Peptides against a protein of PDB entry 9IZ0. Designs and how they scored, part 305

Target 1, 345 residues: chain A of PDB entry 9IZ0
Amino acid sequence: ITCLGSNGHTYKQLVKGGNDDLRQDAVMEQVFEQVNGFLRSYRKTSQRNLSMRTYKVIPLALKTGVIEWVQDTIPLGEYLDSAHKVYHPKEWSLSTCRKLIAEKQMEDLETRLKVYDLVCRHYRPVFRHFFLESYADPVQWFTTQTNYARSTAVASVLGHVLGLGDRHGQNILIDKTSGEVIHIDLGIAFEQGKKLPVPECVPFRLTRDVVDGMGITGVEGVFRRCMEFTLETLRREEDSLLSVLEVLRYDPLFSWLISPLRRMKKQKMQLENFNQPESGNITTDASRDPKIQRNNVSGESEAERAILKVRQKLSSTLSVEASVGELIRIAQDPSYLALMFCGWS

## One batch from the design tools (peptide; made by RFdiffusion4, then SolubleMPNN)

Design b2_p28_1_s2 (from b2_p28_1, 13 letters changed)
Fold by OpenDDE base, seed 3:
Structure b2_p28_1_s2 (fold): chain B 345 residues (1-345), chain A 28 residues (1-28)
Amino acid sequence: as target 1 above (345 residues)
Amino acid sequence: KELEEVVERRKEFIEKNPEEAKKLIESI
C-alpha cells in the first residue's frame, strides 16, 4: 500500500499477514532506536554517524502488521548471485556450491573444510563490484564504501550482543543510495538461532563477500575501528541497555522463545537450501523430540538467561580491541563458516 | 563504456595507492 504521511511524504508499506509474528521484529527495532540514542550521545560514534539502520514495524495482531517498504534496496544475496554470474561466468553456480556443501553435512570437520575450500576456489568474492559499478563519482564511491563498512560494523556488534540469528544474504539489504546495510527479519534474537537444526556458529556474518565490499582494507580499517567504538559505547551504556531489555522481560507480548511455527518455517528453509528430500514424516508430534525438552523452560528463565548473556558479552574483562579482534577471528574462521548453509559468500 | 573506464581507473588507483585510498575512505 502507499500512504500519505502527515509530513506530506508518500510511504510505501507492506501489509504482512500469515504465520510471522511481527512483534519480535518491532521490539528489536525499538531496541535499535535506543542503541542509536547511545551511539548519538557518545563522541566517538556520533562523529562517525554510527547507527543501526532501522525500519518501521507496526504489529496489528499476532500474525499481522505493517512494515515499512525499504526503498532503493537490494538483498545482499540477490546482488551476489547476479554479480557472480557476470564477473565469474566460468565458476560454479550457487546451486552447485549448495549441493556440494549439503552432500557433506554429515561428514567430519576435516572433510567439510576441504569441501568449503573447494567451493571457495570455485566461487570467488564479487561484492567490491557493487560499489565500483553503482557509483561513478570517486567521492560517492569512497563515501558509500565507508558507510557500508561503518553500518556493517554496528550491525556486527549488535548482532553479537543481542544474539541476532539467521543473518543470511536474504536478511541483509544494501541501501543503493548510502551503501548502508539494513538487517531485516529480526524474529530470531538472543541466541535462539543456536536452537535451529543447523545452529548459527558465527557471532555475525563476515563472509568473504561481506569483507570484499569493504575494499582493499578489508576488516583492517573503518570496519574494525567502528566495531571498537560501537562496543565501547555499548559497554559504557550497559546499565541503560539492560534496563531496556528488562522492560521486555515483563512484556507479555514479547516471546523470548522462537515460536514453533517460525522454527518449522526456518527448518523447512534450511532443508530446502540443502536440497534434502522432505522426509514426509515431519509428524507434528513435537512431544517426542529430545531437543524439545529444552522448550519446557519457562519464558522467564529464558529471558533471565538472555539478559545475563548480554551482560556477559558487554563484560570489560577483555579490552575492546581484544574483544573485537576475537569476534572478527571467529566470524571469519573456516571451521565455523564450513558448517553454515552459505558460509563461502 | 564511461562507467567501465571509471571502474578500471578506480581499480588502478587502489592498486597503485593503497594507503592513500585507505586514508580517503577513512576521511569521508
Scores: peptide ipSAE 0.024, ipTM 0.542, DockQ to the pose 0.012
Fold by OpenDDE base, seed 4:
Structure b2_p28_1_s2 (fold): chain B 345 residues (1-345), chain A 28 residues (1-28)
Amino acid sequence: as target 1 above (345 residues)
Amino acid sequence: KELEEVVERRKEFIEKNPEEAKKLIESI
């Protein structure tokens, strides 16, 4: 929709209706705004203008709201699919890659690694071309690539610390003006992505295309250093961050657990993305609800466990450099990426 | 072709302006 503001300006807004819990997005955006306060207060992060790029979410009801449509953006996955067709027209389609990974989903790690390697050889990184195409001026190119690496570093640390899930290419927008990443659909947080039908095994998305966008240095230089400065800031502000999360413990509208409906919706979307539309009548016999014994873990006990897990991720037991080094290693490890829904791009 | 020309213009810019490229890299 287009709304006329009280200031006479027109704003494009996306109205989302249905089972999308915009309250989760709104709460996570509020957490990011507080974290952006910490990043502005610390010299090492402030000097680099490090921030989690936020968007306005107005929840109108538990399952309905208005999202401010981020202008001049493209989904990472949309760009990558188009760019692969242009730069690598002889390589496999995204659908072919997805099919091969899906066919081996229930196989052993060795078989899944072989298929992941095969897919990687037939679907090469292209995200560097976004910056090459979009910015003719060398200074703009360098600035936007730097902004991308910086924003990806902040999002990677926050994504790990807050346990953000569902970080697929359609949930990551690229700002065409700044090169910054914008994370959307934040309703899978506090490691609830591990409860998906395809469990999330990586701390954040650091696939080959995500790295390719950083340019010739890859993860080394801007990205690594900005992760280190971000983690150093969050460790310094641990008590402040935990206090912000404790307020959410008492928010009756915030769900610390993935809803069964959202889990089923994501399961269906994952299955539909793996299955070509074979015209088979899937009689949705809705009657086989697997009795996931809801252990009557009170929502309070899940909040407490989530906050404890955030505290553990902020532990100073390892240096900032060692912690970031391990996170980068795990996020790029083929043994984890081969287990993911789309770990090759 | 156009992309190769853009890439080559950027290499030439870096080669012609190594101190500016270095300052850009050091500003990171």
Scores: peptide ipSAE 0.027, ipTM 0.588, DockQ to the pose 0.011
Fold by OpenDDE base, seed 2:
Structure b2_p28_1_s2 (fold): chain B 345 residues (1-345), chain A 28 residues (1-28)
Amino acid sequence: as target 1 above (345 residues)
Amino acid sequence: KELEEVVERRKEFIEKNPEEAKKLIESI
C-alpha cells in the first residue's frame, strides 16, 4: 500500500498477509532499537556508527501487518544466485549443490564433510562482486564494503546473543545504498533454530560468500574489531539488555517457543528446496507432534531459560577478543557448516 | 563499459596492492 504521511511524504508499505505472525518480528525490532541505544551511548561503537538496521513492523492482526518497505534492498541469496551464474557459469547450479547436500543429510559427518568440500569446490564465492559492480567511485566502494563488514559484525553478535535462527540468504537483505545488512523474519529466536528439522549449529551466518563481501581482509580487521566493540558494549549493558528481555517475559504477544505451524512451514520449505516428494503423511493433525516429551515447561520456564542463555553468552569468563575469536572459528567450521541447510554460500 | 573498466582496475589494484587496499578498508 502507499501511505501519505502527516508530513506530506508518500511511503510505500508492504502489507503482509497470510500465515506469518508479525508480532515476534515487531518485538525483536524493539529489542534491536534498545540495543542501538546502547551502541550510540558507548564511544567505541558510536564513533563507528555501529547499529543493527531495523525496519518498522506494525502488527494489525494475528496474521496481518504492515512492514516498512525497505527500498533499494536485495536479498543476499538473490544476488548470490544471479552473480554466481554470471561469474562462474561453468560451476554447479545452486539447485545441484542443494540436491547433493540433501541426498547426504542422513549420512555420517565424514561423508557430509566430503560432499560439503566437493560443493565448495564447484560453487565459489562471488559476493565481493556486489561492491565492485555497485559503486563506481573508489571511496564509495570502500565505504560501502566497510559498512557491510560493520553491520554484519553487529548482526552476528546480536544474532548469537539473542539466538536468532533461520538466517538464510532470503532473510538477509543488502542495502544497495549503504552496503549494510538488514535482517528480516525474526520469528526464530532464543536458539529455537536448534529445534528445526535441520538443526542450526552455528552462532550466526559466516559462510564463504558472507566473508567474501568483507573484501581482502575477510574476517580480519573491520569485521572482527566491530564484533569485539559490539560484544564489549553488550557486556557493559548486560543488566539493561536483560531488563528489556524480562519485559518480553510478560508480553502475551511474544512466543519463546517456535510455533508448531512455523516449524511445519519451515519443514515444508526445507523439503521443497530439497525437491523431496511430499511424503503425503504431512497430516494436518497438529495433535501428532511425535513424542518430543511435552515437558510441560511453562512458557515462563522457557523465558527464564532463554534469559539465562543470554546472560551466559554475555559472560566475562573469556576476554572479548577470545570470545569473538571462538565465535568466528565456530561460525566458519566445516564440521558445523556441512550440517547446515546451505553452509557453502 | 566504463563501469567494467573501473571494476577491472579495482581488481588489479587489490591484486597488486593487497596491503594498501587492506589499510584503506581498515581506515574507513
Scores: peptide ipSAE 0.027, ipTM 0.584, DockQ to the pose 0.012
Fold by OpenDDE base, seed 1:
Parts: sequence; C-alpha cells; structure tokens
Structure b2_p28_1_s2 (fold): chain B 345 residues (1-345), chain A 28 residues (1-28)
Amino acid sequence: as target 1 above (345 residues)
Amino acid sequence: KELEEVVERRKEFIEKNPEEAKKLIESI
C-alpha cells in the first residue's frame, strides 16, 4: 500500500498478515533503537556513526501489521545469486550447493567438512562486486564499503548478544544508497535459532561473501574495530540494556519461544529449498489448535534465562578484543559453517 | 560500458596497490 505521511510525503508500506508475528519484529526494533541511543552517547561509537539500521513496524493485530517498505534495498541472497551467475557462470548453482549440503546433513562432521570445502571450491565469493558495480565515484565506493563493514559489525555484536537467529541472505537487506545492512524478520531471538531443524551454531553471519563485501581488509580493520567499540559500548550500558529487556519480560505480546508453527514453516522452507519430497503422512491436522496453554510460568522462566544469557555475553571476564576475536573465529570456523543451512556464501 | 571500465580500473587498483587500498578503507 502507499500511505500519505503527516509531512505530505507518500510512503510505500508492506502489509503482512498470516503466521508472521510482527510484534516480535516491532519489539526487537525498539531494542535496536535503545541500543542506537547508547551508540550515539558513547564517543568511540558516535564518532563512527555506528548504528543498527532500523525500520518501522506497526503491529495492527496479533500476527498482522504494516512494515515500512525499505526503498532502494536488495536482499543479500538475491544479489549474491545474481552476481555469482554473472562473475562465475561455470561454477555450481546455489541449488546444486544446497542439494549437496542437504544430502550430507545426517553425516559426521568430517564428511560435512569435505562437502562444505567442495562446495566452497565451486561457489566463490562475489559480494565485493556489489560495491564495485553500484558506485562510480571512488570515494563513494570506499565510503559505502566502510558503511557496510560498520553496520555489519554492529549487527554482528547485537545479533550475538540478543541471540538473533535465521540470519539467511533473504533476511539481510543491503541499502543501495549507503551500503548499510538492514536485518529483517527478527522473530527468532534469544538463541531460539538453536531450536531450528538445522540448529544455528554461529554467533552471527560471517560467511565468505559477508567477508568479501568488507573488501581487501576482510574482517581485519573497520569490521573488527567497530565490533570492539560496539561491544565496549554494550558492556558499559549493560544495566541499561538489561532494564530494556526486563520491560519486555512483562510484555504479554512478546514470545521468548519460537512458536511450533514458525518452526514448522521454517522446516518446510528448508525441505522445499532442498527438493526433498515430503516423507509421507505428516497429517497436517492443523485443526487441533493445541491449546497453547501459555504456561505463563514457562514464558517467565524462558525470559529470565534469556536475560541471564545476555548478561553472560556482556561479561567482562575476557577483554573486548579477546571476546571479539573469539566471536570472529567461531563465526568463520568451517566446523560450524559446514553445519549451517548456507554456510558457504 | 563506462561503469564496466570503472569497475575494472578499481579491481586493477586494488590488485596492484593492496596496502594503499587497505589504508584508504581504514581511513574513511
């Protein structure tokens, strides 16, 4: 839809309905805006204009609402699929890579590492070309690549701390104007990604293409430094961040758990992406609305565990540099990436 | 065409001047 704003400007809006709980997105965007306040208040992050790119989410009802249409964006996965066909037309298709990883999903780590390495050899990184293609001016090219590295660093720290899941290439938009990343579909948070059919094993998405977009420095430079400054800010503002999350503990519309329906939807999307025939007779007796006895007691205990886990991730037991170094190492570790749905790109 | 020539010149610049390209990215 197109809406007329109070300022006389027309804005494109996406109306979403159905099983996607837009309240989860709206709550996470509120947390990001509070964190953006902390980033603006701290000298080291403010001097670099570090922020999590936000978008407006207006919940109209449970599972329905209006999302701001982010103009001039492209999904990372859409760009990468198109660019890979252009720059590497003799390499494997994304569907071939997905199939090979899926066929070995139940195998041991050694076998999965061999398949991951094989896929990586036949699907090379291309995301550097986004910046090369999009900006004719050298200063704009470097500025937008820097904005990408900065925004990816902020999103990586926040994604780790808040335990954001489902960070696939369709849930990460690239702003074609600024080079900044925009994370969407925020309804898998507080490590609920570990409950997916393919458990998430990385703290954030730092695949070869995500790194390739940082340019010649890769993770070493703007990205690492901006992760360090972001984590330093969040550690400084730990009590403020925890206080924001405690307000969400009492939000009756916020779910600290992945819904069984959302888990099943993600499972179907994974199976469809693998061209695996539905192994028979899961009678979708969707007619039994399981009385979601909101055991309020179970939700409160999950909220408490989530907040405790955030506090643990903000612990000053390790230096900022050591903590960031370990996060970057884990996020790039082939032993974790080989276990992911799409760890090669 | 003009954009393709700019892209190619940038690739060549990065390949020939990796440390200068690195410093420039780090300075912005």
Scores: peptide ipSAE 0.026, ipTM 0.590, DockQ to the pose 0.012

Design b2_p28_1_s3 (from b2_p28_1, 16 letters changed)
Fold by OpenDDE base, seed 1:
Structure b2_p28_1_s3 (fold): chain B 345 residues (1-345), chain A 28 residues (1-28)
Amino acid sequence: as target 1 above (345 residues)
Amino acid sequence: SELEEVVARLKEYKEKHPEEFLKYIESI
């Protein structure tokens, strides 16, 4: 739908319905707006205009709402699939890479690392070309690449701290005007991505193409320092951030757990993306997943555990530099990336 | 090479916008 704003501007809106719990997205966007307040208040982050890009989400019901249509964006995965065909036309298709990784999903780590390396050699990074081809002017090229590295750093720290999952290339939009990243579909948070059929083992998405978009410095320079400044800000505002999350503890509409329906939907999408024949004996023994009666007591215990994990991630036991260094190392580690659904791009 | 193009763009940026380039180096 298109809405006329009180300012006389027209805004495109997407009406979303079905099994998507837009309340989770709306809550996470509210958390990001609070964090953007902290980033604006701190000198090191405000001087760099560090922010998490947000979009408007209006939940109308548990499974229905209106989202802002983010104009002038492209999904990262859509760009990468297109660009890879242009710049590396003799390399493997994304479907071939997915198939080879899926065929080895049940194998040992050594076998999975060998297949991951093989896929990486036949599917090279291309995301640098987004900036090189879209921005002919050196100033625009450099500004947009810098904005990309900055926004990716903020999103990486927040994604780790809040335990954001499902960070695949279709859930990360690139703003073609600014180069900034926009994260969408925020309903897998507080490390619930570890409960997916393919468990998420990295703190945030830092694949070879995500790094390639940072230019010649890769993760060193803008990205690393912006992660450090963002984490320093979040550690300073720990009590403020925890207070925002404590409000969610008492929100009867917020789910600290991945819904069985969302888990099943994600499992189906993963199987479809692997072109694996439905082994017809997925007995949906949906009968014996205990009806997790949303006993309020179980929800409070999950909220408390989630908030405790956020506090632990904000711990000052390690320096900001050491903590960021470890996060960057883990996010790029082939031993974790080889275990992911799509760790090669 | 791609590296030579990036280095050329960075040189051109530094020549055209020396203050912004400094702020960038300080922002790195």
Scores: peptide ipSAE 0.049, ipTM 0.726, DockQ to the pose 0.011; fails the geometry check
Fold by OpenDDE base, seed 3:
Structure b2_p28_1_s3 (fold): chain B 345 residues (1-345), chain A 28 residues (1-28)
Amino acid sequence: as target 1 above (345 residues)
Amino acid sequence: SELEEVVARLKEYKEKHPEEFLKYIESI
């Protein structure tokens, strides 16, 4: 639909109905707006215009809402598949890479690392070309690449702290005007992705292509520094952030547990990405029914555990630099990336 | 090389927009 705003501008909006609970997405966007308030309040983050890029979500019912249509965007995974065919036409297809990783999914870590390395040698990074081809003017090129590195840094810190897990290339949009990243489909937060059949093992997505978009400095420039400033701000605002999350603890509409429908959708997406035939024996082992897990784990106990984990991630036990250094190391560790459905790009 | 291209683009940016370049570098 197209709506006229009170400011006289027309906005495209997506009316979403059916099986997706938009309340979780709307709550996460509200948390990001509060965090953006903190980032504006501190000199180091405000000077850099550091923000989590948000989009409007209005839940109308349990499974219906209105989402802002983010114009001038492309999914990262769509760009990378297209660009890889153009710049590396002699390398393996994305389907070949997915197949080889899937065929070794049940093997030991050593075998999975060998296959991951083999895939990486036959599927090279291309995301630098997004900035090189889209922005001929050096000012626009430098500005957009800087905005990309900054927005990726903010999203990476927030992704870790709020436990958004591995954001796959279809859930990361690139704004073609600003170079900023936009995270969509926020239906898995507070480390609920670790409860998936293929668990989300990385704190945020920092694959070879995500790094290639940062240009010649990779992570050792704008990205690292902006992660440090973001984490410094969140540590200073720990009590304010925890107070925002405590309000959600008592929201009867907010689910601290992954919905059965979102779990099934993510399981299906994982199986499709691994080219595993739907063995019609998704034995919903009734003992693994998410309803039985809901009966044994109160939503309140999961909320308390989630808030405790956020507090632990904001701990000043390590310096900001040491904490960011460890997060960057883990996010790039081949031992984690080789376990992902698409850790090579 | 890719590094030479990046350095050339950064030089061109600095030459065309010296005040903006300084502001952006200070904001990094």
Scores: peptide ipSAE 0.028, ipTM 0.639, DockQ to the pose 0.011
Fold by OpenDDE base, seed 4:
Structure b2_p28_1_s3 (fold): chain B 345 residues (1-345), chain A 28 residues (1-28)
Amino acid sequence: as target 1 above (345 residues)
Amino acid sequence: SELEEVVARLKEYKEKHPEEFLKYIESI
């Protein structure tokens, strides 16, 4: 829809119906705005204009809302699929790579590492070309690539701390004007991604293409430093951040747990993306999984556990540099990426 | 090489916009 604002400007908006996630998105966007307040208050992050890029979410009902249409964006996965066909037309298709990973999903780690390496050799990174193609002026190129590295660093720290899940290439937009990343579909938070059919085992998305977009310095340039400054700010503002999350403990509309329906929907989407035939026994017998009965833990106890995990991730036991170094290492570790749905790109 | 191209672009930036380039490098 196009809305006329009270200021006389027209805004494009996307009306989403039937998405249980819009309230979760709206709450996470509110958390990001508070974190952006902390980033603006601290000199090291403020001087670099570090922020989590946000978008407007207006929940109209439990399953209906309006989302700001983020103009001049492209999904990372859409760009990468297109660019890979242009720059590497003799390499494997994304569907071929997905199939090979899926065929080995139930195999041991050694077999999964071998197939991951094989896929990586036949699907090379291309995301550097986004900046080279989109920005002819060297100033704009260098500025936008740096904005990308900065934005990705903030999103990586926040994604880890808040335990954001489902960070696939369709849920990460690239702003074509600024080079910033915009995270969408925020419905999987507080490590609920570990409950997906393919469990998430990385702290954030730092695949080869995500690194390739950082240019020749990769993770060792602007990205690492901006992660360090962001984590330093969040550690300083720990009590403020925890106080924001404590308010969510009392929001009856916020789900600290992935719903069975959402889990099934994500499972179906994962199976479709693997080109696996629907094993027609989606038995609607959601009543019999004894692991669902263990969720008689009050929503309050799940919120408390989630907040405790956030506190643990903000621990000053390790230096900022050591903590960031370990996060970067884990996020790039083939032993984790080989276990992911799409860890190669 | 890709590194030579990046170095060439950075040289061109520094030549065209020396003050902006310095401010930008200091901001990193």
Scores: peptide ipSAE 0.025, ipTM 0.690, DockQ to the pose 0.011
Fold by OpenDDE base, seed 5:
Structure b2_p28_1_s3 (fold): chain B 345 residues (1-345), chain A 28 residues (1-28)
Amino acid sequence: as target 1 above (345 residues)
Amino acid sequence: SELEEVVARLKEYKEKHPEEFLKYIESI
């Protein structure tokens, strides 16, 4: 929809309906605004304008709401699929890569690493071209690439700390004006991504294309330093951040657990991405309701466990540099990326 | 292109002056 603002400007808005947990998105955006307050108060982060890009979410009902349309954006995955066809037209399609990884999903780690390496050799990074195509001015190019690395660093630290899941290329928007990343569909948080049919095992998305967008420096420079400053700020503001999360503990509308419906929707989307439209009516008889053992884990005990995990991630047991170094290592480790649904781009 | 020249200059600067380049990048 398009709305006329009180300032006379027209704003496009996305109306979502159906099974989308817009309340969880709205709550996570509120947490990001509080974190942005901490980043603005700290010298090392404020001087760099470090922020998590936010968008307004107005939940209208349990499954319906209005989301701010982020203008001048593109989904990372949409750009990468298009650019890969242009720059590497002789390489494998994204569907071929997905199929090969899927066919080996139940195999051992060695077999999964071999197929991941094979896919990586036939699907090379292209995200550097986003900046090269979009910015003819060298200063604008360099500034925008720097903004991308900064924004990705903030989102990576905060996404790790809050345990954000489902960080696939359609849930990460790129601002075409600033180069900043905008994370959307925040309905998988507090490590609930580990409960997906393909468990998430990386702290944040740092795939080869995410790194390729950082240009010549890769992870070494702006990205690493901005991760360090962000983590330093979050460690300093630990009590403030935990206090914000404790308010959510008592919100009866906030689910600390992935909804069974969202899990099934993600499972179905994963399966539909495996089924090329050629194979007929496999009525997957949805009658095998996996008896979700309602472990009567009270919502409070899941909240307490989530908050404890946030505290553990903010621990000063390791230096900021050591902690960031380990996160960057794990996020790029082929042994983890080979286990992901789309760890190659 | 001007971009290729800047990329080449930044690469050359990173290769020849890694500490200064790192300090600059760390200041950003």
Scores: peptide ipSAE 0.031, ipTM 0.581, DockQ to the pose 0.012

